# Peptides against a protein of PDB entry 2KNC, part 76

Target 1, 74 residues: chain A of PDB entry 2KNC
Amino acid sequence: KGPDILVVLLSVMGAILLIGLAALLIWKLLITIHDRKEFAKFEEERARAKWDTANNPLYKEATSTFTNITYRGT

## One batch from the design tools (peptide; made by RFdiffusion4, then SolubleMPNN)

Design b2_p29_6_s2 (from b2_p29_6, 23 letters changed)
Fold by OpenDDE base, seed 1:
Structure b2_p29_6_s2 (fold): chain B 74 residues (1-74), chain A 29 residues (1-29)
Amino acid sequence: as target 1 above (74 residues)
Amino acid sequence: SVLEALLLLLLLALLLALELLEEIERELL
């Protein structure tokens, strides 16, 4: 009895679709890992830039807090 | 048989797809 040609065709189609899906998953994984590594690097650079700004003697905070000593909360 | 080989290939492709999905989930969490 030869193999059912429909079963063979469906099995081949299914295998091709799953291989295609696996390739897309690998592609997505590689992009996600790349983007996360790049994002982590940018966050580290941003954190360093904040510390470098804090160590810059020319940096003046844009926000000044004044305590009104005359405010008695009445 | 050719049919058995195709079923094994399909099973292997499914297992690979599941493993890759799990790895993507681990990287997303």
Scores: peptide ipSAE 0.039, ipTM 0.563, DockQ to the pose 0.031
Fold by OpenDDE base, seed 3:
Parts: structure tokens; C-alpha cells; sequence
Structure b2_p29_6_s2 (fold): chain B 74 residues (1-74), chain A 29 residues (1-29)
């Protein structure tokens, strides 16, 4: 039996679709790994900035706590 | 035909590779 031209065409179309899907999954995986590394770096830099702020003698907290001496909690 | 069998084998190999990639993605996420 000669080659079924329909089976060949469907197989080629299916292979192209799967190569496209594989490329999209590889791309998604690379983005996910990149984003996790960038987020980890951002959290490390933010943690370091908090440590530097805690040791900065020029840091003044913007919030002041006032004790309301007239507040009788019911 | 030999060509159809090779194309079907390539298709099956790509499906298996995709399934394995999805499984690895699930373990890494």
C-alpha cells in the first residue's frame, strides 16, 4: 500500500503543533525560573535595606505613639 | 509506509517529551 498522504499531512501538522507547544513550555519554564530568581534577589535586597535602615543612626520612625491619658476603655 | 511510521514515532516521542516536561514543571513549582 502506498503512503497515505492524509496520514503524512496530519502527522506533519501534529509534529509542528507539538514543536510549538514544546517551545512554549520551555519558554514558560525559563520565565518562571527567571521570575523566581528575580523575586528572591528582590527579597534579599529588601531584607538588606531593612538591616541597613535599622543600623542607620539618621533613621527616625515616622510613627509616634501617643498614650491617650483620657481614654477610659469601656 | 516507513515515512508514516517515522512521523508517528516522532509524534509519540514529542508527546512523551511534553508529558515529562509537564511533570518536571509540576515538581519544580
Amino acid sequence: as target 1 above (74 residues)
Amino acid sequence: SVLEALLLLLLLALLLALELLEEIERELL
Scores: peptide ipSAE 0.038, ipTM 0.556, DockQ to the pose 0.033
Fold by OpenDDE base, seed 2:
Structure b2_p29_6_s2 (fold): chain B 74 residues (1-74), chain A 29 residues (1-29)
Amino acid sequence: as target 1 above (74 residues)
Amino acid sequence: SVLEALLLLLLLALLLALELLEEIERELL
């Protein structure tokens, strides 16, 4: 009777651990899918904002280029 | 939420595991 009890206890413990692990994996998978969709949406909105800015004739680049005519790159 | 549903599923699985353990204990005694 002793060996059978140990097999049962180990099987029940193993089943509980597998169910817990499966729940965590499902949770992680759902979060990962959610985050990828949200990131893709964010990059699409950012791309649209860049296009709208590029088509705005009032947009001025925040950066100015100054050419130093005395700079001889040696 | 999905997390609550998973916690409820885990709780149900634990209750079933306890019930199975009690059944096995009854067959063993």
Scores: peptide ipSAE 0.047, ipTM 0.614, DockQ to the pose 0.255
Fold by OpenDDE base, seed 4:
Structure b2_p29_6_s2 (fold): chain B 74 residues (1-74), chain A 29 residues (1-29)
Amino acid sequence: as target 1 above (74 residues)
Amino acid sequence: SVLEALLLLLLLALLLALELLEEIERELL
């Protein structure tokens, strides 16, 4: 008794779909890993730039406290 | 690109699946 042609066709179709899905998952995984590494590098460079700015004796904090003289707290 | 390599790999896998199907068809006839 040869294999049922329908079982063979369904098995091949299933294998093709699984290979396609695996390729998409690998692609998404590689992009996600790449983007996370690039983002981590960007945040590290941004953190370093903030530290370098904080150590600059000419750096003045951009946060100014304004006392609103018209504010009467309830 | 990595996408092109994956598309080529997918194409190769499809071709191999067709060849395997043809071989199974030959064994069944």
Scores: peptide ipSAE 0.052, ipTM 0.621, DockQ to the pose 0.223

Design b2_p29_6_s3 (from b2_p29_6, 25 letters changed)
Fold by OpenDDE base, seed 1:
Order: C-alpha cells, then sequence, then structure tokens
Structure b2_p29_6_s3 (fold): chain B 74 residues (1-74), chain A 29 residues (1-29)
C-alpha cells in the first residue's frame, strides 16, 4: 500500500506540536525549580537574619506594648 | 515521574514520526 502521505504529515505536525509543548513544560519546570531554590535561599537568609538579630545584645524590639489604663470599655 | 513519562512518550512519538518519514522517503525515491 505504501505509507499514507496524510498520515505522515499529520504525524510530523503532531510531533512538532508535542516538541513545542514539551519545551513549554521544561520551561515551566525550570522556572518552578528556580523559584523554589530562590525561596529556599530567601527563607534561609531570613532565618539567619533572625538568628543574628536574636544574638545581637544591642537589638531592641521595635514593637512595644502599652496598656491604656484609662480605657474601661464602657 | 509524570514529566519523565511525558518525555518518554514524546520521544516515542517523534521516533514513530521519523519512521513514517523514512517510509515516505523510500516510496518517493
Amino acid sequence: as target 1 above (74 residues)
Amino acid sequence: KVLEELLSLLLLKLLEALELLQKLLEELS
């Protein structure tokens, strides 16, 4: 019978579309991995900064709590 | 695992397309 030219053309076109889709998936995967690594690094730096702040004897908490003794709520 | 499966299927479909292209070239030449 020989190969059907239409089948060949559709298969090649399908392969090209699948390659394009795969490239998009790889791209999305790379971005996701990059974002997770960057986030992990950010959280590590944040944890380190918190540790450094906690160990700094000169650090004073910016937030202070004050009680309004004149407010009775009624 | 899912991505690996998709990539394997992609490679398989690409191979099938190449085989059909080879058959076409054999018939046209």
Scores: peptide ipSAE 0.077, ipTM 0.652, DockQ to the pose 0.259
Fold by OpenDDE base, seed 2:
Structure b2_p29_6_s3 (fold): chain B 74 residues (1-74), chain A 29 residues (1-29)
Amino acid sequence: as target 1 above (74 residues)
Amino acid sequence: KVLEELLSLLLLKLLEALELLQKLLEELS
């Protein structure tokens, strides 16, 4: 009894597709882990920059507040 | 753990495909 050629072809095609899918999943996983590490590093640097700014006596906020004495809230 | 299981299943499916291909080639030869 010869093997069913259709079964062989579908099996080989399925295996190739699974290999391709596995490669894509591994690739996505590696990128996701890398991006999370890079983002964490960025947030740490940003937090440090805020602390350094708060401790800098020469830091002047770009925004100023003015009081409107005529505003009664009506 | 999940990745290892996925890889093991992938290798199993690849092996099955190769075995079927070998049987086909054996009968064609």
Scores: peptide ipSAE 0.072, ipTM 0.643, DockQ to the pose 0.257
Fold by OpenDDE base, seed 4:
Structure b2_p29_6_s3 (fold): chain B 74 residues (1-74), chain A 29 residues (1-29)
Amino acid sequence: as target 1 above (74 residues)
Amino acid sequence: KVLEELLSLLLLKLLEALELLQKLLEELS
């Protein structure tokens, strides 16, 4: 029996759509992986910077505690 | 591995579609 023309056309169209969708997913995946690697690098650099400041004997913590004179607890 | 499997499946589907198209061309020729 000969092939059904409608089946052929729909299968080709479906394949093209699936390939297009796959290309978009691959593109999104590559961007996501790139962004995660860059973010991880920045977090590592930030962690190193924090470590370097901790080892600096001249480093003083910026956190200061101030008592609010107007605060009355119940 | 997952991406490779997905790519292989997509290529397989494309191949199946092309085979059906080739069969159509053979019937029309």
Scores: peptide ipSAE 0.079, ipTM 0.647, DockQ to the pose 0.242
Fold by OpenDDE base, seed 5:
Structure b2_p29_6_s3 (fold): chain B 74 residues (1-74), chain A 29 residues (1-29)
Amino acid sequence: as target 1 above (74 residues)
Amino acid sequence: KVLEELLSLLLLKLLEALELLQKLLEELS
């Protein structure tokens, strides 16, 4: 005679749960990879922008070093 | 890394479950 119907039902239920869990893990993996790539691109663009600013002849640094001629350090 | 390991283990278990299901379905036919 064929296998117990309960075994078949439990196996199907287990398979569905595993498929669902696999899909969630794949989804999370894809998102994580996407986010890391986007973040890496963002950091590259930020680094490039900083480099461009440093080489921009129109850029004047907001930070100025002033020598206080009245400070005697005592 | 941890996610990849979990995914690989899950895929292996999924394959085992599918093979079991196929055997059971074949026994029903």
Scores: peptide ipSAE 0.084, ipTM 0.666, DockQ to the pose 0.235

Design b2_p29_6_s4 (from b2_p29_6, 24 letters changed)
Fold by OpenDDE base, seed 5:
Structure b2_p29_6_s4 (fold): chain B 74 residues (1-74), chain A 29 residues (1-29)
Amino acid sequence: as target 1 above (74 residues)
Amino acid sequence: DILEALLLLLLLALLLALELLEKILEELS
């Protein structure tokens, strides 16, 4: 029996859709893994910078809270 | 999640492709 032309056409269309969806999944997966690794590295560097700042004996806090004792709040 | 939805869509597409492959095999036999 010769293959039905409609079956062949539908199979080719299905294969194209599968390849497209697989490519999108792989792409999304790779980006997600990359972004999570980069973000984890960034948060680690940020945490280190905070510790380095806290341990630096020359670091003075840029924010000084001045409590205005004369402000009666009325 | 979008990834989960895409995975489910991929699985559905795979099942449809297998059904089409079975039809091709029936036509070639």
Scores: peptide ipSAE 0.062, ipTM 0.627, DockQ to the pose 0.185
Fold by OpenDDE base, seed 4:
Structure b2_p29_6_s4 (fold): chain B 74 residues (1-74), chain A 29 residues (1-29)
Amino acid sequence: as target 1 above (74 residues)
Amino acid sequence: DILEALLLLLLLALLLALELLEKILEELS
């Protein structure tokens, strides 16, 4: 039995769509993995910087409390 | 998540491709 031309055309079209979708998934996956690795490294460096700061006896915390005297808390 | 949605779309596309493959195999047999 010869293959139905319609089935062949639909299969080729489906294969092209699958390849295109797979390429987009691979692209998105690679970006997501890259971004997560970079972000994880950034958070590790930030955590390390906080520890180094905490161990420096010359460090004064930059956080200051500012009292707004014009603020009437209702 | 966009990736999850794409994975679901890929799964659906794979299922459709399998159905087409089965039809081709039936026509070749």
Scores: peptide ipSAE 0.067, ipTM 0.629, DockQ to the pose 0.168
Fold by OpenDDE base, seed 3:
Parts: sequence; structure tokens; C-alpha cells
Structure b2_p29_6_s4 (fold): chain B 74 residues (1-74), chain A 29 residues (1-29)
Amino acid sequence: as target 1 above (74 residues)
Amino acid sequence: DILEALLLLLLLALLLALELLEKILEELS
């Protein structure tokens, strides 16, 4: 059976669409992996900064707690 | 997970591309 020209044209169009879709999925996958690795590094750096602050004897908490002796909670 | 779903979709797209290629080769033979 000779190649059906319509089948060949539709198959080429379908192949181009599937390659394009595959490329977009690979790109999205790479970005997602990159973003997760970057986020993990930022959380690690934040955890280190918190440890360094906790071990620094010069650290003063920014929050002060005051007891309002006149507040009766009505 | 979204990452796993994307990998499965990529795999499915590759399988469909291979099936399409086989159909092209069958029609060209």
C-alpha cells in the first residue's frame, strides 16, 4: 500500500505537537526541580541564621512582653 | 506529587510519539 499522503501529513503534524508538548514538560520539570532545590537552600540558610542568632550572646529579642496590671479582661 | 504527575505525562507523550513513529514507518514500508 502506497503511503496515504493525508496520513503522512497528519502524522507529521501530530509528531511536531508531541515533541513540543514533551519539550514544555521537560522545561516545566527542570524549573520545578530547580525551584525546590533553591527553596531547600533558603530554608537551610534560614535555619542556620536562626541557630547563629540563638548562640549569639549579644542577641536581643525584638519583642517585649508587658503585663498590663489594669486590664481586667471585660 | 506534581513532579511525579509531570514525569508520567512526559512518559505518556513519549510513548504516543513512538506509536506514531511506528505508524509512519508502517505506512512508508
Scores: peptide ipSAE 0.067, ipTM 0.636, DockQ to the pose 0.206
Fold by OpenDDE base, seed 2:
Order: structure tokens, then C-alpha cells, then sequence
Structure b2_p29_6_s4 (fold): chain B 74 residues (1-74), chain A 29 residues (1-29)
């Protein structure tokens, strides 16, 4: 059977679309891996800063606790 | 989960591209 020109054209169009989709997925994958590594580094740096603050005797917590003796929770 | 889903979707796209290539080769033969 001679090549069906329509089948060839549709298959080429499909291949181009799949290559384009694959390239977008690879790009998104690379960004997502990069962002996760950067976020993990940021959380590690934040954890270190919290430990340094906790060991600083000059650190005063911004939170204050008040006991309301008259509150009966009814 | 998102990374795994993207990898699976990429793998599926590659398999479909190979199937299209096979169909092209069959039609050109």
C-alpha cells in the first residue's frame, strides 16, 4: 500500500507535539528539582538561625502569656 | 509525588513517540 499522506502528516504532527510536551515536562522537572533543593537549603539555614537565637541569652520571645483568673470557660 | 508523576508522564510521552515512529516506519515500508 502506498504511503497514506494523511497518516504521515498526522504522525509527524503528533511526534512534534509529543517532543514539545516532553521538553516542557523535562523543563518543569528540572525546575521542580532545583526548587526543592533550594527550599531544603533555606529550611536548613532557618533551622540554624533558630538554634543560634535559642542559645543567645539576650533573646526575648515576642510572645507573652497572660493568665486570666476570672475566665471560667463557660 | 509530583516528580514521580512528571517522570511517569515523560516516560508515557516517550513510549507514545516510539509507537508513532513505528507507525511511520510501517507506513513508509
Amino acid sequence: as target 1 above (74 residues)
Amino acid sequence: DILEALLLLLLLALLLALELLEKILEELS
Scores: peptide ipSAE 0.067, ipTM 0.637, DockQ to the pose 0.192

Design b2_p29_8_s1 (from b2_p29_8, 20 letters changed)
Fold by OpenDDE base, seed 2:
Structure b2_p29_8_s1 (fold): chain B 74 residues (1-74), chain A 29 residues (1-29)
Amino acid sequence: as target 1 above (74 residues)
Amino acid sequence: SELLLALLELLLLLLLGLLLLLELLKKLL
């Protein structure tokens, strides 16, 4: 009865650890798939916003370029 | 024999619990 009880206890402990690990892996997998879908949606929205901006004649770039003719890069 | 049967029953219950947990996680995300 002693060895059998030890086998049962070790089997239950091993099963609990495997379920816990499986749950964490499933959770990580679902989050990773969710985040990839959300990121793809955000990149599509950014691409659309860039196209809308390029077609808007009222858009002014926030960047100004100054040419410094005295700058000799050493 | 009885110990092996109990371990098989436990394994089946654990697999069922894992499937239910997976379905719950899919509903939360």
Scores: peptide ipSAE 0.038, ipTM 0.532, DockQ to the pose 0.140
Fold by OpenDDE base, seed 3:
Structure b2_p29_8_s1 (fold): chain B 74 residues (1-74), chain A 29 residues (1-29)
Amino acid sequence: as target 1 above (74 residues)
Amino acid sequence: SELLLALLELLLLLLLGLLLLLELLKKLL
């Protein structure tokens, strides 16, 4: 039956498209989960590095505060 | 994240659409 062949072809094309879209969404999901885990590790390492720096007796801040006695705040 | 939930929802809709397409195909064959 002529209509049945066209419906089968369109159904196969639709199935391939849906599988392709599903694969792209799974891939994007995996990347998003990976990036969040890497970012969480980076923030943990950064927090640890700040803690280690705060407890290091050899650490000197690169910033010096000077009181400008001539500044009148106008 | 809202984006992750939206992607999961879209994935579920695509899977449901694929299942419906397979059931339609089974009725035609």
Scores: peptide ipSAE 0.057, ipTM 0.609, DockQ to the pose 0.034
Fold by OpenDDE base, seed 1:
Structure b2_p29_8_s1 (fold): chain B 74 residues (1-74), chain A 29 residues (1-29)
Amino acid sequence: as target 1 above (74 residues)
Amino acid sequence: SELLLALLELLLLLLLGLLLLLELLKKLL
């Protein structure tokens, strides 16, 4: 059936396209969830390292702010 | 996140479209 074959082919092509798009969305979703979990873990570890440094009695601040007491605004 | 919800919604719409296409195909075969 000639016209039915064209409709079948277009329907199969449409199905493949929909499956492909669904697979790409699933893939993007999985990556996005993975990356967010790893980033959240990294930020937690970074926050913990900052707190551990703050509790380290050997931690010395690398920056000191000096107010120039000799600067008379003349 | 709004993006994840939108992706899930789009995935559900694609699955529904696939099911409708399969039902159309069954009527033609």
Scores: peptide ipSAE 0.057, ipTM 0.612, DockQ to the pose 0.034
Fold by OpenDDE base, seed 4:
Structure b2_p29_8_s1 (fold): chain B 74 residues (1-74), chain A 29 residues (1-29)
Amino acid sequence: as target 1 above (74 residues)
Amino acid sequence: SELLLALLELLLLLLLGLLLLLELLKKLL
């Protein structure tokens, strides 16, 4: 039963590695899906905020042109 | 939630597959 014990040990080790790899893939997949859902929600909220701002007739664009009179472009 | 359940099910199936493999090895030895 010498070679049989080695086959058993290698098969168990291989199975543990496969389970460990599968668990890591599951974990990564869960995080990736969670993050994508949160990001999609954030982008939707950002889009809504932009629409609400565009519909406000009192909204002035926050883009201010600052002319730095001290800037000597060399 | 549904995807988490599906992944949990997949993990369970993997564990069952491992148990079956161990039983097959016991029959081979």
Scores: peptide ipSAE 0.049, ipTM 0.588, DockQ to the pose 0.029

Design b2_p29_8_s2 (from b2_p29_8, 21 letters changed)
Fold by OpenDDE base, seed 3:
Structure b2_p29_8_s2 (fold): chain B 74 residues (1-74), chain A 29 residues (1-29)
Amino acid sequence: as target 1 above (74 residues)
Amino acid sequence: SLLEEILRLLLDVLLLGILLVLELLKELL
């Protein structure tokens, strides 16, 4: 059968749409991998900063606990 | 996971694209 012009046109349009969708999925995948790596690095740096603070002899806790002896819970 | 879902969708799109190209080639031959 000779090529049906309508089948050829619809197939080319469909191929372009599928390639475009594939490119968007690859891009979304790359962003998602990047964001997970950046977040993991941020949590590691935050954990390290907490450890360094705990071992720092100059660290003074910003919060202090006071026992209010006059508070009767009323 | 979200990554596995994206990879599955990508695989499905690639498979459909290959099938479409094969049908186009059959019409051109």
Scores: peptide ipSAE 0.083, ipTM 0.663, DockQ to the pose 0.034
Fold by OpenDDE base, seed 4:
Structure b2_p29_8_s2 (fold): chain B 74 residues (1-74), chain A 29 residues (1-29)
Amino acid sequence: as target 1 above (74 residues)
Amino acid sequence: SLLEEILRLLLDVLLLGILLVLELLKELL
C-alpha cells in the first residue's frame, strides 16, 4: 500500500515547521551572541577608561576611606 | 527594525503552519 496522502502532507508540513523553528532558534542564538559581544566590548572599553584614568597624574581617586572610630571589631 | 519585522513575519508563518497541522490532525483522527 502506498503511503497515506494525509500522513505524507502532515509530515511535509511538520518538516517545514521544524525548519522554521530551527531558523528562529538560529536567529535568537545570533542575537544572543551579538549582544554578548557588544556587552564584552563595552566592559573592555570601561576597563580601558579606568586604566587611562589611573594613568592620569591629575586623577584624584573618588574612593575616600573613612575610619569609623566607633567600630570595635570583635 | 527590518530584522524584527522579518522575525515577526516568520513567527506568523509558523503560527499558520501550526494551525494547518492541527486541521490535518483533526482530519486524520
Scores: peptide ipSAE 0.060, ipTM 0.622, DockQ to the pose 0.024
Fold by OpenDDE base, seed 5:
Structure b2_p29_8_s2 (fold): chain B 74 residues (1-74), chain A 29 residues (1-29)
Amino acid sequence: as target 1 above (74 residues)
Amino acid sequence: SLLEEILRLLLDVLLLGILLVLELLKELL
């Protein structure tokens, strides 16, 4: 029996669709890995900046505790 | 993890693609 032309066409279409889907999944995977690495670096830099601020002799604590001398606690 | 799930899905798609190519080869050859 000669090759069923319909089976051949459907198999080719299915293979192309699956290759396309595989490529999209690889792309999504690469982006997700990239974004997680970038976010991890950002959190590390933020943590380092917080430590550097704590050790920076120019860091004046912005929280001036104003003791309100007029607060008579009742 | 979400990464492992995507990788598993990718593997399943690749396996199905290989099966379709093998089926095509059986019909062609």
Scores: peptide ipSAE 0.085, ipTM 0.666, DockQ to the pose 0.035
Fold by OpenDDE base, seed 2:
Structure b2_p29_8_s2 (fold): chain B 74 residues (1-74), chain A 29 residues (1-29)
Amino acid sequence: as target 1 above (74 residues)
Amino acid sequence: SLLEEILRLLLDVLLLGILLVLELLKELL
């Protein structure tokens, strides 16, 4: 039996779609791994910066407090 | 994990792709 042209066409189309989907999944996987590594590095740098700030005697907090003597807390 | 789910889905897609190629080869040979 010669190849069924319809079966061949549908199978080729299906194979192209599956290869395309596989490539997208690999790409998504690579991005997800990259983003998690970058975020972990960012959180480590942030934790280090906070620690360095806490131990720096020259650090001045960017916040100031103002006491409103007229506020009676009703 | 999300990575394991993506990997499982990738494996399923590859398996389906292999099966489809095998069916195509059966029709061509």
Scores: peptide ipSAE 0.081, ipTM 0.663, DockQ to the pose 0.034

Design b2_p29_8_s3 (from b2_p29_8, 22 letters changed)
Fold by OpenDDE base, seed 1:
Structure b2_p29_8_s3 (fold): chain B 74 residues (1-74), chain A 29 residues (1-29)
Amino acid sequence: as target 1 above (74 residues)
Amino acid sequence: DLLKELLKLLLEVLLQGILEVLRLLEELL
């Protein structure tokens, strides 16, 4: 009993679909790994920039806290 | 770690799929 030609054809079609799906999943996974590495690098650079800004004696905080001394909450 | 393991699993499934296609092609010829 040679392999049923229909079984071979369906198996080849199934394999092509599985390979295509696997390639899309690999591609998505590679992008996700790349984006996580780039984001980690960006957060490290942002952390360094925050340290450099905190050590810069010319940096004035944009946030000034003003106490409203005239607000008597009843 | 989980993403690397998932990538490894996907590569193993892809290789198994290629090997199965080659086996079916050998049985057809």
Scores: peptide ipSAE 0.078, ipTM 0.651, DockQ to the pose 0.034
Fold by OpenDDE base, seed 3:
Structure b2_p29_8_s3 (fold): chain B 74 residues (1-74), chain A 29 residues (1-29)
Amino acid sequence: as target 1 above (74 residues)
Amino acid sequence: DLLKELLKLLLEVLLQGILEVLRLLEELL
């Protein structure tokens, strides 16, 4: 007795659904890898710009450190 | 990494599903 035609049809429908889900996961994986590479490049460029700014004689740090002379650390 | 493993697992299940469909078609013909 060959397989029931309904079993074949349901198996084909299941395979099509799995192909669709696989394609969506591949797409999401590709964008996630792309976004991580772009973000890593952005952080590298930002780090480089910080080094260039630190070496610029016109750069003034916005942060001032004040020493509290009354703090004896006891 | 986990997403890659899940994707691999899904591809294995997909391949098994295709092979089972082909087997069922061969048994029907």
Scores: peptide ipSAE 0.074, ipTM 0.638, DockQ to the pose 0.036
Fold by OpenDDE base, seed 2:
Parts: C-alpha cells; sequence; structure tokens
Structure b2_p29_8_s3 (fold): chain B 74 residues (1-74), chain A 29 residues (1-29)
C-alpha cells in the first residue's frame, strides 16, 4: 500500500510551515541577542557618562532648588 | 541559556521533520 497521498501532502505542507516558523524564530532570536548586547553597551556608556559627569567640575546641575519662604507647611 | 536551549529544541524538531518527510518521500518512490 503506497503511502496515502493525503498523508504525504500534509507532511510536506507541515514541513514547509515548520521551516518557515523556524526561520522566523531564528531571526527573532538573533535580533533579541543583538538588542540585548546593544542595550548592555548603551547602559555601560550611560554609566561611564554619569561617572565622568560626577568628576567634571564644569558640570552644573540643571535643577535649581528655591526655598519657598511662603510655604508654611499646613 | 534558555534561548540557546530553545534554539536547539527547534533545530531538533526541524531535523526530525525533514527526516520524516524524506522517509515518506522514500516510501512514495
Amino acid sequence: as target 1 above (74 residues)
Amino acid sequence: DLLKELLKLLLEVLLQGILEVLRLLEELL
């Protein structure tokens, strides 16, 4: 009894779908690994910039605090 | 680690699917 032609057709269709899904999952995996490495590099650069800012005597905080003399704290 | 394990599992499922299709094609010829 030759294999049921329907079983062969469904198996080939299933394999094509699995290959397509796998390519998408590999692509998503590569992007996710890339993005995590780039984000880790970005956080390292931000940490360095914050450290450099803390040691730079020319850095002026953009935030100015004014004491509100009229605030009586009710 | 989890992503590498998932990728391995995916590769195994693909290889099994390809081997099964090849077996069914061999049975058809």
Scores: peptide ipSAE 0.071, ipTM 0.638, DockQ to the pose 0.035
Fold by OpenDDE base, seed 5:
Structure b2_p29_8_s3 (fold): chain B 74 residues (1-74), chain A 29 residues (1-29)
Amino acid sequence: as target 1 above (74 residues)
Amino acid sequence: DLLKELLKLLLEVLLQGILEVLRLLEELL
């Protein structure tokens, strides 16, 4: 009794669908890893820029301390 | 972690499916 041709056809269709699904998951995994690396690099560059701004002699603190001369602390 | 585990599981199922298709094709020829 040879294999049922219908079973072979359905198994081939199933394999093609699984290959397609595997390719989509690999693609999604690669994007997710890329985005996480790019985000980590962006946060590192932002952290470094904040450190450089704190030591930049051209950084005038936007915080002008207005000494309110009329505040006699009672 | 979960996505890697799901991908691994899917790869295992894919390999099993390919091996079963090859077996069925060998029985058909």
Scores: peptide ipSAE 0.073, ipTM 0.643, DockQ to the pose 0.037

Design b2_p29_8_s4 (from b2_p29_8, 22 letters changed)
Fold by OpenDDE base, seed 1:
Structure b2_p29_8_s4 (fold): chain B 74 residues (1-74), chain A 29 residues (1-29)
Amino acid sequence: as target 1 above (74 residues)
Amino acid sequence: SELEEVLRLLLEVLLLGILELLELLQKLL
């Protein structure tokens, strides 16, 4: 039986869909790996910044407390 | 991990696709 043209078309369409889906999954994988690497670098930099701050004896905390004596809350 | 899940999904899709292509090839031959 000669190749059914419908079978050929379906096979080509199926192959294209699979390649497309595989490419999307690879793309998503690459983005996820990239995002995790970037996040890990940011957490490392944040940890270093915290450590450097702790090692600097001249570091002053930026937070201050203020009490508004004029506010009665009524 | 999410990476393992994506990789697992990739493998599942690839396997299902190969099986589908094999069935189509069997109909073509």
Scores: peptide ipSAE 0.103, ipTM 0.697, DockQ to the pose 0.033
Fold by OpenDDE base, seed 3:
Structure b2_p29_8_s4 (fold): chain B 74 residues (1-74), chain A 29 residues (1-29)
Amino acid sequence: as target 1 above (74 residues)
Amino acid sequence: SELEEVLRLLLEVLLLGILELLELLQKLL
């Protein structure tokens, strides 16, 4: 039986769709890896900046904690 | 992790697509 032209066309279309979908998922994966690496770098830089600030004798906290002794918790 | 989920989805799509193509090829034979 000769190749059914319809089956050939559907096979080609299926292959194109598969490749396209695979490429999109790979692209999404690469973006997600990139974003996580950038975020991890940002958090590391922020942690370093906090450490440097804590060791700087010129640093003064912008916030203060107060205890309200009149609060009864009711 | 989100990365593992994307990888799992990629693998699932690839497997399903390969199976579909094999079924189409069997219809050609």
Scores: peptide ipSAE 0.101, ipTM 0.698, DockQ to the pose 0.030
Fold by OpenDDE base, seed 2:
Structure b2_p29_8_s4 (fold): chain B 74 residues (1-74), chain A 29 residues (1-29)
Amino acid sequence: as target 1 above (74 residues)
Amino acid sequence: SELEEVLRLLLEVLLLGILELLELLQKLL
C-alpha cells in the first residue's frame, strides 16, 4: 500500500512524543542520581567535620554561659 | 528504590510506545 498520509502524521507525532517522554525520564533519572550523590557527599563531609571538631584541640565551642544574678528561679 | 522505579517506568513507556508505533507502521506498509 502507498503511504497513508494520516498514518504517516500519526507515526511522526507518536515518535516525537516517545522521544520527548524518554528524554524527560532520562533527565529526571540523571537529576535524581546527581542529587543523591551530592547529598551523600554532603552527609560524609558533615560527619567528617563533626569528627574533626571532636578531635581538634584548638576547637573552641561558640557558646557562652552567663549567670543571671537577678534570676531567683521562681 | 526510587531510581529503579523511574527506570521501570521509562522501560514501560518505551515498550508501550514502540508497540504503538509498530502497529502504526504496519498500517503504513
Scores: peptide ipSAE 0.101, ipTM 0.697, DockQ to the pose 0.034
Fold by OpenDDE base, seed 5:
Structure b2_p29_8_s4 (fold): chain B 74 residues (1-74), chain A 29 residues (1-29)
Amino acid sequence: as target 1 above (74 residues)
Amino acid sequence: SELEEVLRLLLEVLLLGILELLELLQKLL
């Protein structure tokens, strides 16, 4: 006898759900990889900028250590 | 991470769905 129509319908529905879930997993994986690569690039650029400032003879540190002669500590 | 947890849960649901689909296919054949 031919295949049960209900079994066919449920099989098709299940396949569609699985394809949808697989697509969501792939999409999320791609976004995660993209975001991590972009973040790694940002951290590399930040590290490079810090290195460039350290080796730039025109860079003057914005932070200066001041000895407060009036501070006696509590 | 939260992201890894969501991905793990989705993978688990996918695996369960595959098993269910295989059972339906066995009923079809």
Scores: peptide ipSAE 0.095, ipTM 0.685, DockQ to the pose 0.032

